# Peptides against a protein of PDB entry 2YKT: the designs that were tried, part 1

Every score and structure here is a prediction.

Target 1, 231 residues: chain A of PDB entry 2YKT
Amino acid sequence: SRSEEMHRLTENVYKTIMEQFNPSLRNFIAMGKNYEKALAGVTYAAKGYFDALVKMGELASESQGSKELGDVLFQMAEVHRQIQNQLEEMLKSFHNELLTQLEQKVELDSRYLSAALKKYQTEQRSKGDALDKCQAELKKLRKKSQGSKNPQKYSDKELQYIDAISNKQGELENYVSDGYKTALTEERRRFCFLVEKQCAVAKNSAAYHSKGKELLAQKLPLWQQACADPS
Positions, changes and structure headers below are counted from each chain's first letter, unless a header gives other numbers.
Peptide ipSAE was made for these designs. It is ipSAE averaged over its two directions, with the distance scale d0 held at 1.0 Angstrom where the peptide's residues are scored. Compare it between designs on one protein only; published cut-offs may not apply.
A fold fails the geometry check if it doesn't show the stated peptide or something in it is severely misdrawn.

## One batch from the design tools (peptide; aimed at target 1 L108 Y112 E186 C192)

Design b1_p8_1 (made by RFdiffusion4)
Pose (drawn by RFdiffusion4):
Structure b1_p8_1 (pose): chain A 225 residues (1-144, 151-231), chain P 8 residues (1-8)
Amino acid sequence: SRSEEMHRLTENVYKTIMEQFNPSLRNFIAMGKNYEKALAGVTYAAKGYFDALVKMGELASESQGSKELGDVLFQMAEVHRQIQNQLEEMLKSFHNELLTQLEQKVELDSRYLSAALKKYQTEQRSKGDALDKCQAELKKLRKKPQKYSDKELQYIDAISNKQGELENYVSDGYKTALTEERRRFCFLVEKQCAVAKNSAAYHSKGKELLAQKLPLWQQACADPS
Amino acid sequence: PSNDWTPS
């Protein structure tokens, strides 16, 4: 009887994956694509900014008394080129390694989940029907206490076997369904961890490039007196 | 059909 409760829980897990998880995953993929489209806009504009800044650096390079300021502005643009390309690296860890792999999985999963739930429902119903029939045949023999005919005993053995088979099938079906759910959340967490490692390398690169160059830049217009 | 969500 707890078996029937477990049977409904299992159907509910498959339904939750197909109607909640995968659609939310479709939405997450869409947000990720918008995010990348936006990140491309920033990388492009950062280019215009830094070229405008190099133009100022060229002007200071050609003047009397401000040449070193020209060098400072060149270095600022250069630091940004090095930071940006550590960012473009985190960006591709986003496209090829996250968005593409998610889209590939979710595409195949519709058919896979529809088929797995269906196969489970058919197998569980077939085992239940065979058990009910064996039990009906036995009830017929028994109707028309510590005594059992040869045939009654054979039915009792068969009912015991089929009941054990049905309960194991439902028990294993539930474990499998929870595992299918956990594998989808685990893959999502892994893809996010990978993008996160590249975000750490990007931010670490920025901290050190600036920690190196920033004091010299702050000194360039200090009072020499 | 088949699909595998097992992480690496």
Fold by OpenDDE base, seed 2:
Structure b1_p8_1 (fold): chain B 231 residues (1-231), chain A 8 residues (1-8)
Amino acid sequence: as target 1 above (231 residues)
Amino acid sequence: PSNDWTPS
């Protein structure tokens, strides 16, 4: 029946969220943590590299013929420091605004979805059972009427059952339809949440890239000319 | 149980 099909669709939505979306989201979070760790590793490794660059700048500053190149090397290291500071801010956002929040949501979701599905199933079954009972009673009544010498005695009651069945059928269909819409909304909200959190990260990432580009664009021409006029 | 997935 239409209601049975819609019921199966509704259950399948919840099942898909629980068995596909949530496990995939957990994996996404795990991959995100790996990504974060790698970026943190880059930051750490970069610090060592540019600290060593500073040392080279110090040596240049102590030289008689390369003193001005010391300033250039210091500037290079400083620009890197600024870029790395921005990266750290991006990483904080990545962790706090995306990973942590997703983890909190997915952790609670199994219980929530189970309860929501159970509630739906219970009410759906209740309405279905009530309908079935009414149909069964009508069938019994009709059998009695057919065996009776006075079938008109049961006519009013038959009409009442017919009306009740119609109403209960409509109610069941509406309930299942609403249930399906609700389930789809739940699914959509989860994807929207992910998108919104990813957007927040993207904004911070853009800021990181922009800052780096700006700083380098400002200084790189100067650095490229540093060796043109040896002293 | 509740779990609000409304984007913030």
Scores: peptide ipSAE 0.293, ipTM 0.891, DockQ to the pose 0.894
OpenDDE base, seeds 1, 3, 4, 5: peptide ipSAE 0.288, 0.289, 0.290, 0.288; ipTM 0.888, 0.889, 0.889, 0.889

Design b1_p8_1_s1 (made by RFdiffusion4, then SolubleMPNN; from b1_p8_1 with N3V S8K)
Fold by OpenDDE base, seed 2:
Structure b1_p8_1_s1 (fold): chain B 231 residues (1-231), chain A 8 residues (1-8)
Amino acid sequence: as target 1 above (231 residues)
Amino acid sequence: PSVDWTPK
């Protein structure tokens, strides 16, 4: 029946969230944590590299013929420091605004979805059982009427059961339909939440990239010319 | 238990 098909669809939505979306999201979070760790590692390694560059700048500054190149090397290191500071801010946002929030949601979601599905199933079954019972009673009544010498005795009751069946059928269909819409909405909310959190991170990432591009664009021409006019 | 997935 239409109601049975829609019921199966509704259950499948909940099952898809629980068995596909949530596990995939957990994996996404895990991959995100790995990515964060790698970026933190890059930041740390970069610090060592540019600290060493500063040392080279110090040596240049102490030289008689390369003194001005010391300033260039210092500027290079300073620009890197500023870029890395922006990266660290982005990473904090990535952790706090995306990963942590997703983890909190997904951790609680299994219980929520299980309860929601069970509630739906219980009510759906209750309505279905009530309908089946009413149909069975009508069938019994009709059998009695056919075997009776006075079938008109059961006519009013038959009409009552017919009306009750129609109403219960409609109610069941509406309930299942609403249940399906609710389930789809739950699924959509989860994807939307992910998208919006990712957008927030993307904005911070854009700021990082923009700052880096700006700083390098400003200084790189100067650095490229530094060796043209030796002391 | 409830989980609010409503986007901000």
Scores: peptide ipSAE 0.330, ipTM 0.891, DockQ to the pose 0.929
OpenDDE base, seeds 1, 3, 4, 5: peptide ipSAE 0.310, 0.118, 0.146, 0.170; ipTM 0.835, 0.803, 0.809, 0.821

Design b1_p8_1_s2 (made by RFdiffusion4, then SolubleMPNN; from b1_p8_1, 3 letters changed)
Fold by OpenDDE base, seed 5:
Structure b1_p8_1_s2 (fold): chain B 231 residues (1-231), chain A 8 residues (1-8)
Amino acid sequence: as target 1 above (231 residues)
Amino acid sequence: PFVDWTPK
């Protein structure tokens, strides 16, 4: 029946969230933590590299013919430091505003969804059982009427059951329909939350990239000219 | 238990 099919669809939505979405989200969080660690590693490794570059700048500054190149090398290292500072800010936001919040929600979601599904199933079954009972009673009544010498005696009761069945069928269909809409809304809210949190991360990432681009664009022409200048 | 997934 239509109501049975819609009921199946409703249950499948909840099942998909619990068995597909939530595990996938946990994996996403894990991959995010891995990505965070790698970026932190990049920052650390970069520090060593640019510290070594500073050392080269010191040597240039001590030379008789390359003093001005020392300043260039120092500037290169300083620009990198500023870029890395921006990256660290982005990473903090990535951790605090995305990973931590998602982890908190996904941890509690299993219990919430299980309870929501059970509540729906209980009420759906209750309405279904009530409908089935009325249908069964009508069937019994009709059987009794067919065997009776006075079928007219049961006509009023038959009409009452028909009306009751119609009403209960409508109520069941409406309940299942609303249940399906509710389930889809639950799923959508979770995706929307993820999208919004990713947007926040994207904004912070954009700030990082913008700062880096700005600093490098400002200095790179100067650095490129440094070797062309006579001493 | 309640989990609010409403976007903020």
Scores: peptide ipSAE 0.132, ipTM 0.805, DockQ to the pose 0.934
OpenDDE base, seeds 1, 2, 3, 4: peptide ipSAE 0.124, 0.124, 0.110, 0.119; ipTM 0.804, 0.804, 0.799, 0.804

Design b1_p8_2 (made by RFdiffusion4)
Pose (drawn by RFdiffusion4):
Structure b1_p8_2 (pose): chain A 225 residues (1-144, 151-231), chain P 8 residues (1-8)
Amino acid sequence: SRSEEMHRLTENVYKTIMEQFNPSLRNFIAMGKNYEKALAGVTYAAKGYFDALVKMGELASESQGSKELGDVLFQMAEVHRQIQNQLEEMLKSFHNELLTQLEQKVELDSRYLSAALKKYQTEQRSKGDALDKCQAELKKLRKKPQKYSDKELQYIDAISNKQGELENYVSDGYKTALTEERRRFCFLVEKQCAVAKNSAAYHSKGKELLAQKLPLWQQACADPS
Amino acid sequence: SYGPPNVD
């Protein structure tokens, strides 16, 4: 009887994956694509900014008394080219290693989940029907206490076997369904962890490039007196 | 970990 409760829980897990998780995953993929389109806009504009900044650096390089300021502006643009390309690296860890792999999985999953739930429902129903029939045949013999005919005993053995088979099938079906849900959340967490490692390398690169160059830049227009 | 999703 708790078996029937477990049978409904299992159907509910498959329904939750197909109607809640995968659609939300489709939405997450769409947000990720918008995010990358936007990140491309920033990388492009950062280019225009830094070229405008190099132009100022060329002007200071050709002047009397401001040449070193020209060098400072060149170095600022250079630091940004080095930071940006550590960012483009985190960006491709986003496209090839996250968005693409998620889209590939979710595409195949619709058929896989529809088929797995269906196979489970058919197998569970077939085992339930065979058990009910064996029990009905036994009730017929028994109707027309510590005594059992040969045939009654054979039915009792068969009912015991089929009941054990049905309960194991529902028990294993539930464990499998929870595992299918956990695998999908685990893959999502893993893809995010990988993008996160590249975000850490990007931010670490920026901290050290700036920690190296920033004091010299702050000194360039200090009072020499 | 439970690994990647099944898509057989």
Fold by OpenDDE base, seed 2:
Structure b1_p8_2 (fold): chain B 231 residues (1-231), chain A 8 residues (1-8)
Amino acid sequence: as target 1 above (231 residues)
Amino acid sequence: SYGPPNVD
């Protein structure tokens, strides 16, 4: 029936969230943590590299013929330090605003969804059973009427059951329909949450990239000319 | 948001 089909659709939405979305989200979080770790590793490695660059700058500064290049090297290191600082800020956001929050949600969501589905199923079944019962009673009544010498005796009661069946059918259909809408909303909310958190990360990432671009754009021309200048 | 309320 129409209601049964819609019921199946409703259940499938919940199942999709629980069996597809949430596991995928867990994987996403895991991959995110790996990504975070790698980026943190980059930051750490960069520190060593640019510290070494500073050392080279110190040597230049101590030289007789390359003193000015020391400043250039220091500037290079400093700019990259600033870039890395921005990266660290981005990583904090990535961790705190995305990964942690998603992890919190996904850890609790299984139980939540299970309960929601169960609640829906229970009520749906209850309404369905009530409908079935009423239909069965009508059938019994009709049989009784057919065997009776006075069928008119049961006419009013038959009408009552017919009306009840109609009402219960409508109620069931409405309930299932609402359930389906609710389920779809739940699914959408989860995707929206993910999108929103990703937007926050994207914003921070943009800031990181912008800062780096600006700093390098400002200094790179100067650095490129350094060796062309007489000592 | 979705699901249960966030826990601080």
Scores: peptide ipSAE 0.180, ipTM 0.807, DockQ to the pose 0.222
OpenDDE base, seeds 1, 3, 4, 5: peptide ipSAE 0.161, 0.179, 0.178, 0.146; ipTM 0.819, 0.810, 0.821, 0.815; seed 5 fails the geometry check

Design b1_p8_2_s1 (made by RFdiffusion4, then SolubleMPNN; from b1_p8_2 with N6V V7T)
Fold by OpenDDE base, seed 4:
Structure b1_p8_2_s1 (fold): chain B 231 residues (1-231), chain A 8 residues (1-8)
Amino acid sequence: as target 1 above (231 residues)
Amino acid sequence: SYGPPVTD
């Protein structure tokens, strides 16, 4: 029946969220944590590299013929420091605005969805069983009427069951239909949440890249001319 | 947002 098909679809939406979306989201979070760790590793390694560059700048500053190149090397390291600060801010946002929030949601969502599905199933079954009972009683009544010498005795009761069946069928259909809409909304909200959090990450990443681009674009021409012969 | 409320 249409009601049964809609019921099946509703259950499948909940099952898809619980068995496909949430496990995939957990994996996404795990991959995000790995990515965060790798970026933290990059920042640490970069610090060592540019600290060593500062040491080279110190040596230049102590020389008799390359003193001005010391300042250039220090500026290169300083630009890195500023870029690093922006990266750290991006990483904090990545952790706090995406990973932590998704982790909290996915951890609690299994119980939430299980309860929601169970509630729906219980009510759907209750309405279905009530409908089946009325249909069975009508069938029994009709069999009894066919064997009776006075079928008119059962006419009013038959009409009552027919009316009850019609009403219960309508209620069941409406309930299942609303359940399906609710389930689809639950699914959509989860995807929308992911998209919104990813947009926040994208904005922060853009800020990091923009800052780095601006700083390097400003200084690079100056650094490129530093080795020109003094005029 | 979706599911149970999450505190920051």
Scores: peptide ipSAE 0.216, ipTM 0.831, DockQ to the pose 0.212
OpenDDE base, seeds 1, 2, 3, 5: peptide ipSAE 0.199, 0.206, 0.201, 0.202; ipTM 0.831, 0.835, 0.820, 0.826

Design b1_p8_2_s2 (made by RFdiffusion4, then SolubleMPNN; from b1_p8_2, 3 letters changed)
Fold by OpenDDE base, seed 5:
Structure b1_p8_2_s2 (fold): chain B 231 residues (1-231), chain A 8 residues (1-8)
Amino acid sequence: as target 1 above (231 residues)
Amino acid sequence: SVGPPRTD
């Protein structure tokens, strides 16, 4: 029936969220944590490299003929430090604004969706059983009327059952329809949340890249001329 | 809110 098909579709939406979306989201979070760890490793390795660059700048500053190049090397290291600070801020946001929030949601969501599905199933079954009961009683009444010498005795009661069946069928169809809309809304909200959080990550990433580009664009011309001017 | 979405 139409109601049975829509019921199946409703259950499938909940099952898809629980069995496909949520496990995939857990994997997404795990991959995000791995990515964060790798970037933290890059930051640590970069610190060692630019600390060594500072040491080269110190040696230049101690020289008689290359003293001004010491300042250039220090500036290069300082710009790197500022870029790395921006990366760390981006990573902090990535962790706190995306990963932590998604993790909190996904851990709670399995129980929530299971309860929502069970509630829907219980009410759907209750309405279905009530409909089936009325249909069965009408069938029994019709059999009794057919075997009676006075069928008109049962006419009013038959009309009452027909009306009750019609009303219960309509109620079941409406309930299942609303259930389907609710399930689709639940699914859409989860995807929308992911998109919104990913947009925040993208904005933070853009800010990091912009800051780095700005700092380098300001200083790089100066550094490029340092060796051309021996004074 | 960080929790699961609420349906009324």
Scores: peptide ipSAE 0.063, ipTM 0.737, DockQ to the pose 0.270
OpenDDE base, seeds 1, 2, 3, 4: peptide ipSAE 0.053, 0.050, 0.048, 0.057; ipTM 0.754, 0.731, 0.731, 0.726; seeds 1, 3, 4 fail the geometry check

Design b1_p8_2_s3 (made by RFdiffusion4, then SolubleMPNN; from b1_p8_2 with N6L V7T)
Fold by OpenDDE base, seed 2:
Structure b1_p8_2_s3 (fold): chain B 231 residues (1-231), chain A 8 residues (1-8)
Amino acid sequence: as target 1 above (231 residues)
Amino acid sequence: SYGPPLTD
């Protein structure tokens, strides 16, 4: 029936969230943690590299013929330090605003969804059973009427059951329809949450990239000219 | 948001 089909669709939405979305989200979080770790590794490695660059700058500053290049090397290291600071800020946001929150959601969501589905199923079944019962009673009544010498005796009651069946059918259909809408909304909310959190990360990432671009754009021309100048 | 509220 129409209601049965819609019921199956409703259940499938919940199942899709529980069996596809949430496991995929867990994987996403795991991959995010790996990404975070790698980026943190970059930051750490960069520190060592640019600290070494500073050392080279110190040597230049101590030289007789390359003193000005020392300042250039220091500037290079400083700019990259600032870039790395921005990266660290981005990573902090990535961790706190995306990964942690998603992890909290996904850990709690299985129980939540199970309860929601169960509640829906229970009520759907209750309404369905009530409808079935009413239909069965009508059938019994009709049999009784057919065997009776006075069928008119049962006419009013038959009409009552017909009306009840109609009402219960409508109620069931409405309930299942609402259930389906609710399920779809639940699914959409999960995707929206992911998108929103990813947007926050994107904003921070943009700031990181912008800062780096600005700093390098400002200084790079100067650095490129350093060796062209007489010592 | 969705599901249960986030906790501190």
Scores: peptide ipSAE 0.242, ipTM 0.854, DockQ to the pose 0.217
OpenDDE base, seeds 1, 3, 4, 5: peptide ipSAE 0.232, 0.234, 0.237, 0.233; ipTM 0.854, 0.853, 0.850, 0.848

Design b1_p8_2_s4 (made by RFdiffusion4, then SolubleMPNN; from b1_p8_2, 4 letters changed)
Fold by OpenDDE base, seed 4:
Structure b1_p8_2_s4 (fold): chain B 231 residues (1-231), chain A 8 residues (1-8)
Amino acid sequence: as target 1 above (231 residues)
Amino acid sequence: SVGPPRTE
């Protein structure tokens, strides 16, 4: 029946979220943590590299013929420091605004969705069983009427069951239909949440890249001409 | 609010 098909679809939405979406989201979070760790590793390694560059700048500053190149090397390291600060801010946002929030949501969601599905199933079954009972009673009544010498005796009761069946069928259909809409809304809002959080990450990432681009674009011409001077 | 309710 249409009601049964709609019920199946409703259950499948909940099952898809619990068995496909949530496990995939947990994996996404795990991959995000790995990515965060790798970026932290990059920042640490970069610090060592540019600290070593500062040492080269110190040596230049101590020389008799390359003193001005020391300032250039220090500026290169300073630009890195500023870019690093922006990266750290991006990483903080990545952790706090995406990973932590998704992790909190996905852990709570298993219990939430299980309870929601169970509630829906219980109520759907209750309405279905009540409908089946009325249908069975009508069938029994009709069999009894066919064997009776006075079928008119059962006419009023038959009409009552027919009316009850019609009402219960309508209630079941409406309940299942609303359940399906609710399930689809539950699914959509989870995807929307992911998209919105990813947009925040993208904005923060853009800020990091923009700052780095601006700083390097400003200084690079100066650094490129530094060796043109003989002393 | 999106997702399951937050618990304190």
Scores: peptide ipSAE 0.055, ipTM 0.732, DockQ to the pose 0.277
OpenDDE base, seeds 1, 2, 3, 5: peptide ipSAE 0.052, 0.049, 0.000, 0.023; ipTM 0.757, 0.752, 0.419, 0.624; seed 2 fails the geometry check

## One batch from the design tools (peptide; aimed at target 1 R190)

Design b1_p9_1 (made by RFdiffusion4)
Pose (drawn by RFdiffusion4):
Structure b1_p9_1 (pose): chain A 225 residues (1-144, 151-231), chain P 9 residues (1-9)
Amino acid sequence: SRSEEMHRLTENVYKTIMEQFNPSLRNFIAMGKNYEKALAGVTYAAKGYFDALVKMGELASESQGSKELGDVLFQMAEVHRQIQNQLEEMLKSFHNELLTQLEQKVELDSRYLSAALKKYQTEQRSKGDALDKCQAELKKLRKKPQKYSDKELQYIDAISNKQGELENYVSDGYKTALTEERRRFCFLVEKQCAVAKNSAAYHSKGKELLAQKLPLWQQACADPS
Amino acid sequence: SEPEDPYKP
């Protein structure tokens, strides 16, 4: 009887994956694509900014008394080219390693999940029907206490076998369904962890490039007196 | 043929 409770829980897990998780994953993929389109806009504009900044650096390079300021502006643009390309690295860890792999999985999952739930429902119903029928045949023999005919005993053995088979099938079906859900959350967490490692490398690169160059830049217009 | 689990390692 707790078997029937478990049978409904299992159907509910498959329904939750197909109607809640995968659609939300489709939405996450869409947000990720918008995010990348926006990140491309920033990388482009950062280019225009830094070229405008190099132009100022060229002007200071050609002047009397401000040449070193020209060098500082060149170095600022250079630091940003180095930071940016550590960012473009985190960006491709986003496209090829996250968005593409998620889209690939979710595409195949619709058919896989529809088929797995269906196969489970058919197998569970077939085992239930065979058990009910064996029990009905036994009830017929028994109707027309510590005594059992040869045939009654054979039905009792068969009912015991089929009941054990049905309960194991529902028990294993539930464990499998929870595992399907967890594998999908694990894959999502793993793809996010990978993008996060590249965000750590990007931010670490920025900290050290700036920690190296920033004091010299702050000194360039200090009072020499 | 039966489909396979795309998330299975």
Fold by OpenDDE base, seed 2:
Structure b1_p9_1 (fold): chain B 231 residues (1-231), chain A 9 residues (1-9)
Amino acid sequence: as target 1 above (231 residues)
Amino acid sequence: SEPEDPYKP
């Protein structure tokens, strides 16, 4: 029936969220944590590299013929420090605004969705059972009427059951239809939240990239000219 | 009591 099909669709939405979306989201969070660790590792490794560059700058500053190149090397290291600071800010946002929030939600969502599905199933079954009962009673009444010497005695009661069945059928169909819309909304809210949080991360990432671009664009011409100028 | 909606606005 239409109501049975819609009921199956509704249950499948909840099951898809619980069995596909949430496990995939957990994996996404795990991959995000790995990515964060890798980026932190890059930051640490970069620090060592540019600290070594500073040492080269110190040596240049102590030289007789390359003193000005010491300043250039120091500037290169300083620009890197500023870029790394921006990266660290992005990573904090990535952790706090995306990963932590998703982790909290996915942990709570199993219980929420289970309860929501159970509530829907309970009410759907209740309405279905009430309909079935009414249909069964009508069938019994009709059998009794057929065996009666006065079938007209049961006519009013038959009409009452017909009306009740019609109303209960309509109520069940509406309930299941609304349930399906609700389930789809639940699914959409989860994807929307993910998109919104990813947008926030993207915004912070853009700030990191912009800062790097600006700093390098400002200094690179100066650094490129440094060796062409005599000391 | 029902669990709270984790995606509540």
Scores: peptide ipSAE 0.462, ipTM 0.925, DockQ to the pose 0.831
OpenDDE base, seeds 1, 3, 4, 5: peptide ipSAE 0.459, 0.460, 0.462, 0.462; ipTM 0.923, 0.924, 0.924, 0.925

Design b1_p9_1_s1 (made by RFdiffusion4, then SolubleMPNN; from b1_p9_1, 3 letters changed)
Fold by OpenDDE base, seed 4:
Structure b1_p9_1_s1 (fold): chain B 231 residues (1-231), chain A 9 residues (1-9)
Amino acid sequence: as target 1 above (231 residues)
Amino acid sequence: SEPENPWEP
């Protein structure tokens, strides 16, 4: 029946969220944490490298013939520091605005979805059973009427069951239809949240890359001329 | 009480 098909579709949406989406989202979060850790590792390694570059700049500054190159090396390290600050801001946003929020939601969602599905199933079954009962009673009444010498005795009751069946059928169809719309909305909400949060991360990443590009573009020509210009 | 929807804004 139409209601049975719609019911199956509704259950399948909840099943897909619980069995496919949520596990995949947990994996996504795990991969995000790995990515964050790797970026933190890069940050730490870069700090050591540029600290060592500063030391080379100090040595140049102490020399008689390469003093001006010391300033160049210090500028290179300073630009890195500024780029690093932007990266740290991006990473903070990545952690707090995406990973943490998704983790909190996905951990709570199992209980919510289970309860929501159970509530829907219970009510759907209740309405279905009530309909089936009315249909069965009508069938019994019709059999009794066919065997009776006075079928007209049952006519009013037959009409009452027909009306009850019609009303219960309509109620069931509406309930299942609304349930399906609700389930689809729940699924869409989850994807939309992911997209929106990923967009925020993308904006922060763009800011990091833009700042780095600007700083390097400004200074690189100066640094490239440093060796050509004797002191 | 029913669990709250964690995805509601």
Scores: peptide ipSAE 0.412, ipTM 0.920, DockQ to the pose 0.845
OpenDDE base, seeds 1, 2, 3, 5: peptide ipSAE 0.403, 0.408, 0.406, 0.406; ipTM 0.916, 0.919, 0.918, 0.918

Design b1_p9_1_s2 (made by RFdiffusion4, then SolubleMPNN; from b1_p9_1, 4 letters changed)
Fold by OpenDDE base, seed 4:
Structure b1_p9_1_s2 (fold): chain B 231 residues (1-231), chain A 9 residues (1-9)
Amino acid sequence: as target 1 above (231 residues)
Amino acid sequence: SEPQNPWQP
């Protein structure tokens, strides 16, 4: 029946969220944490490299013939520091605005979805059983009427069951239809949240890359001329 | 009490 098909579709949406989406989202979060850790590792390694570059700049500044190159090396390290600050801001956003929020939601979602599906199933079954009962009683009444010498005795009761069946069928169809719309909305909400949070991360990443590009573009020509200029 | 929807704003 139409209601049975719609019921199946509704259950399939909930099952897809619980069995496909949520596990995949947990994996996504795990991969995000790995990515964050790798970026933190890059940050730490870069700090050591540029600290060592500063030391080379100090040595140049102490020399008689390369003093001005010391300033260049210090500027290179300073630009890195500024780029690093932007990266740290991006990473903070990545952690707090995406990973943490998704983790909190996905951990709570199993209980919610289980309860929501159970509630829907219970009510759907209740309405279905009530409909089936009315249909069965009508069938019994019709059999009794066919065997009776006075079928007209049952006519009013037959009409009452027909009306009850019609009403219960309509209620069931509406309930299942609303259930399906609700389930689809729940699925869409999850994807929309992911997209929106990923957009926020993308904006922060763009800011990091833009700042780095601007700083390097400004200074690189100056640094490239440093060795050509006599002291 | 029913569990709260974690994805609801």
Scores: peptide ipSAE 0.416, ipTM 0.920, DockQ to the pose 0.849
OpenDDE base, seeds 1, 2, 3, 5: peptide ipSAE 0.406, 0.413, 0.412, 0.409; ipTM 0.917, 0.920, 0.919, 0.918

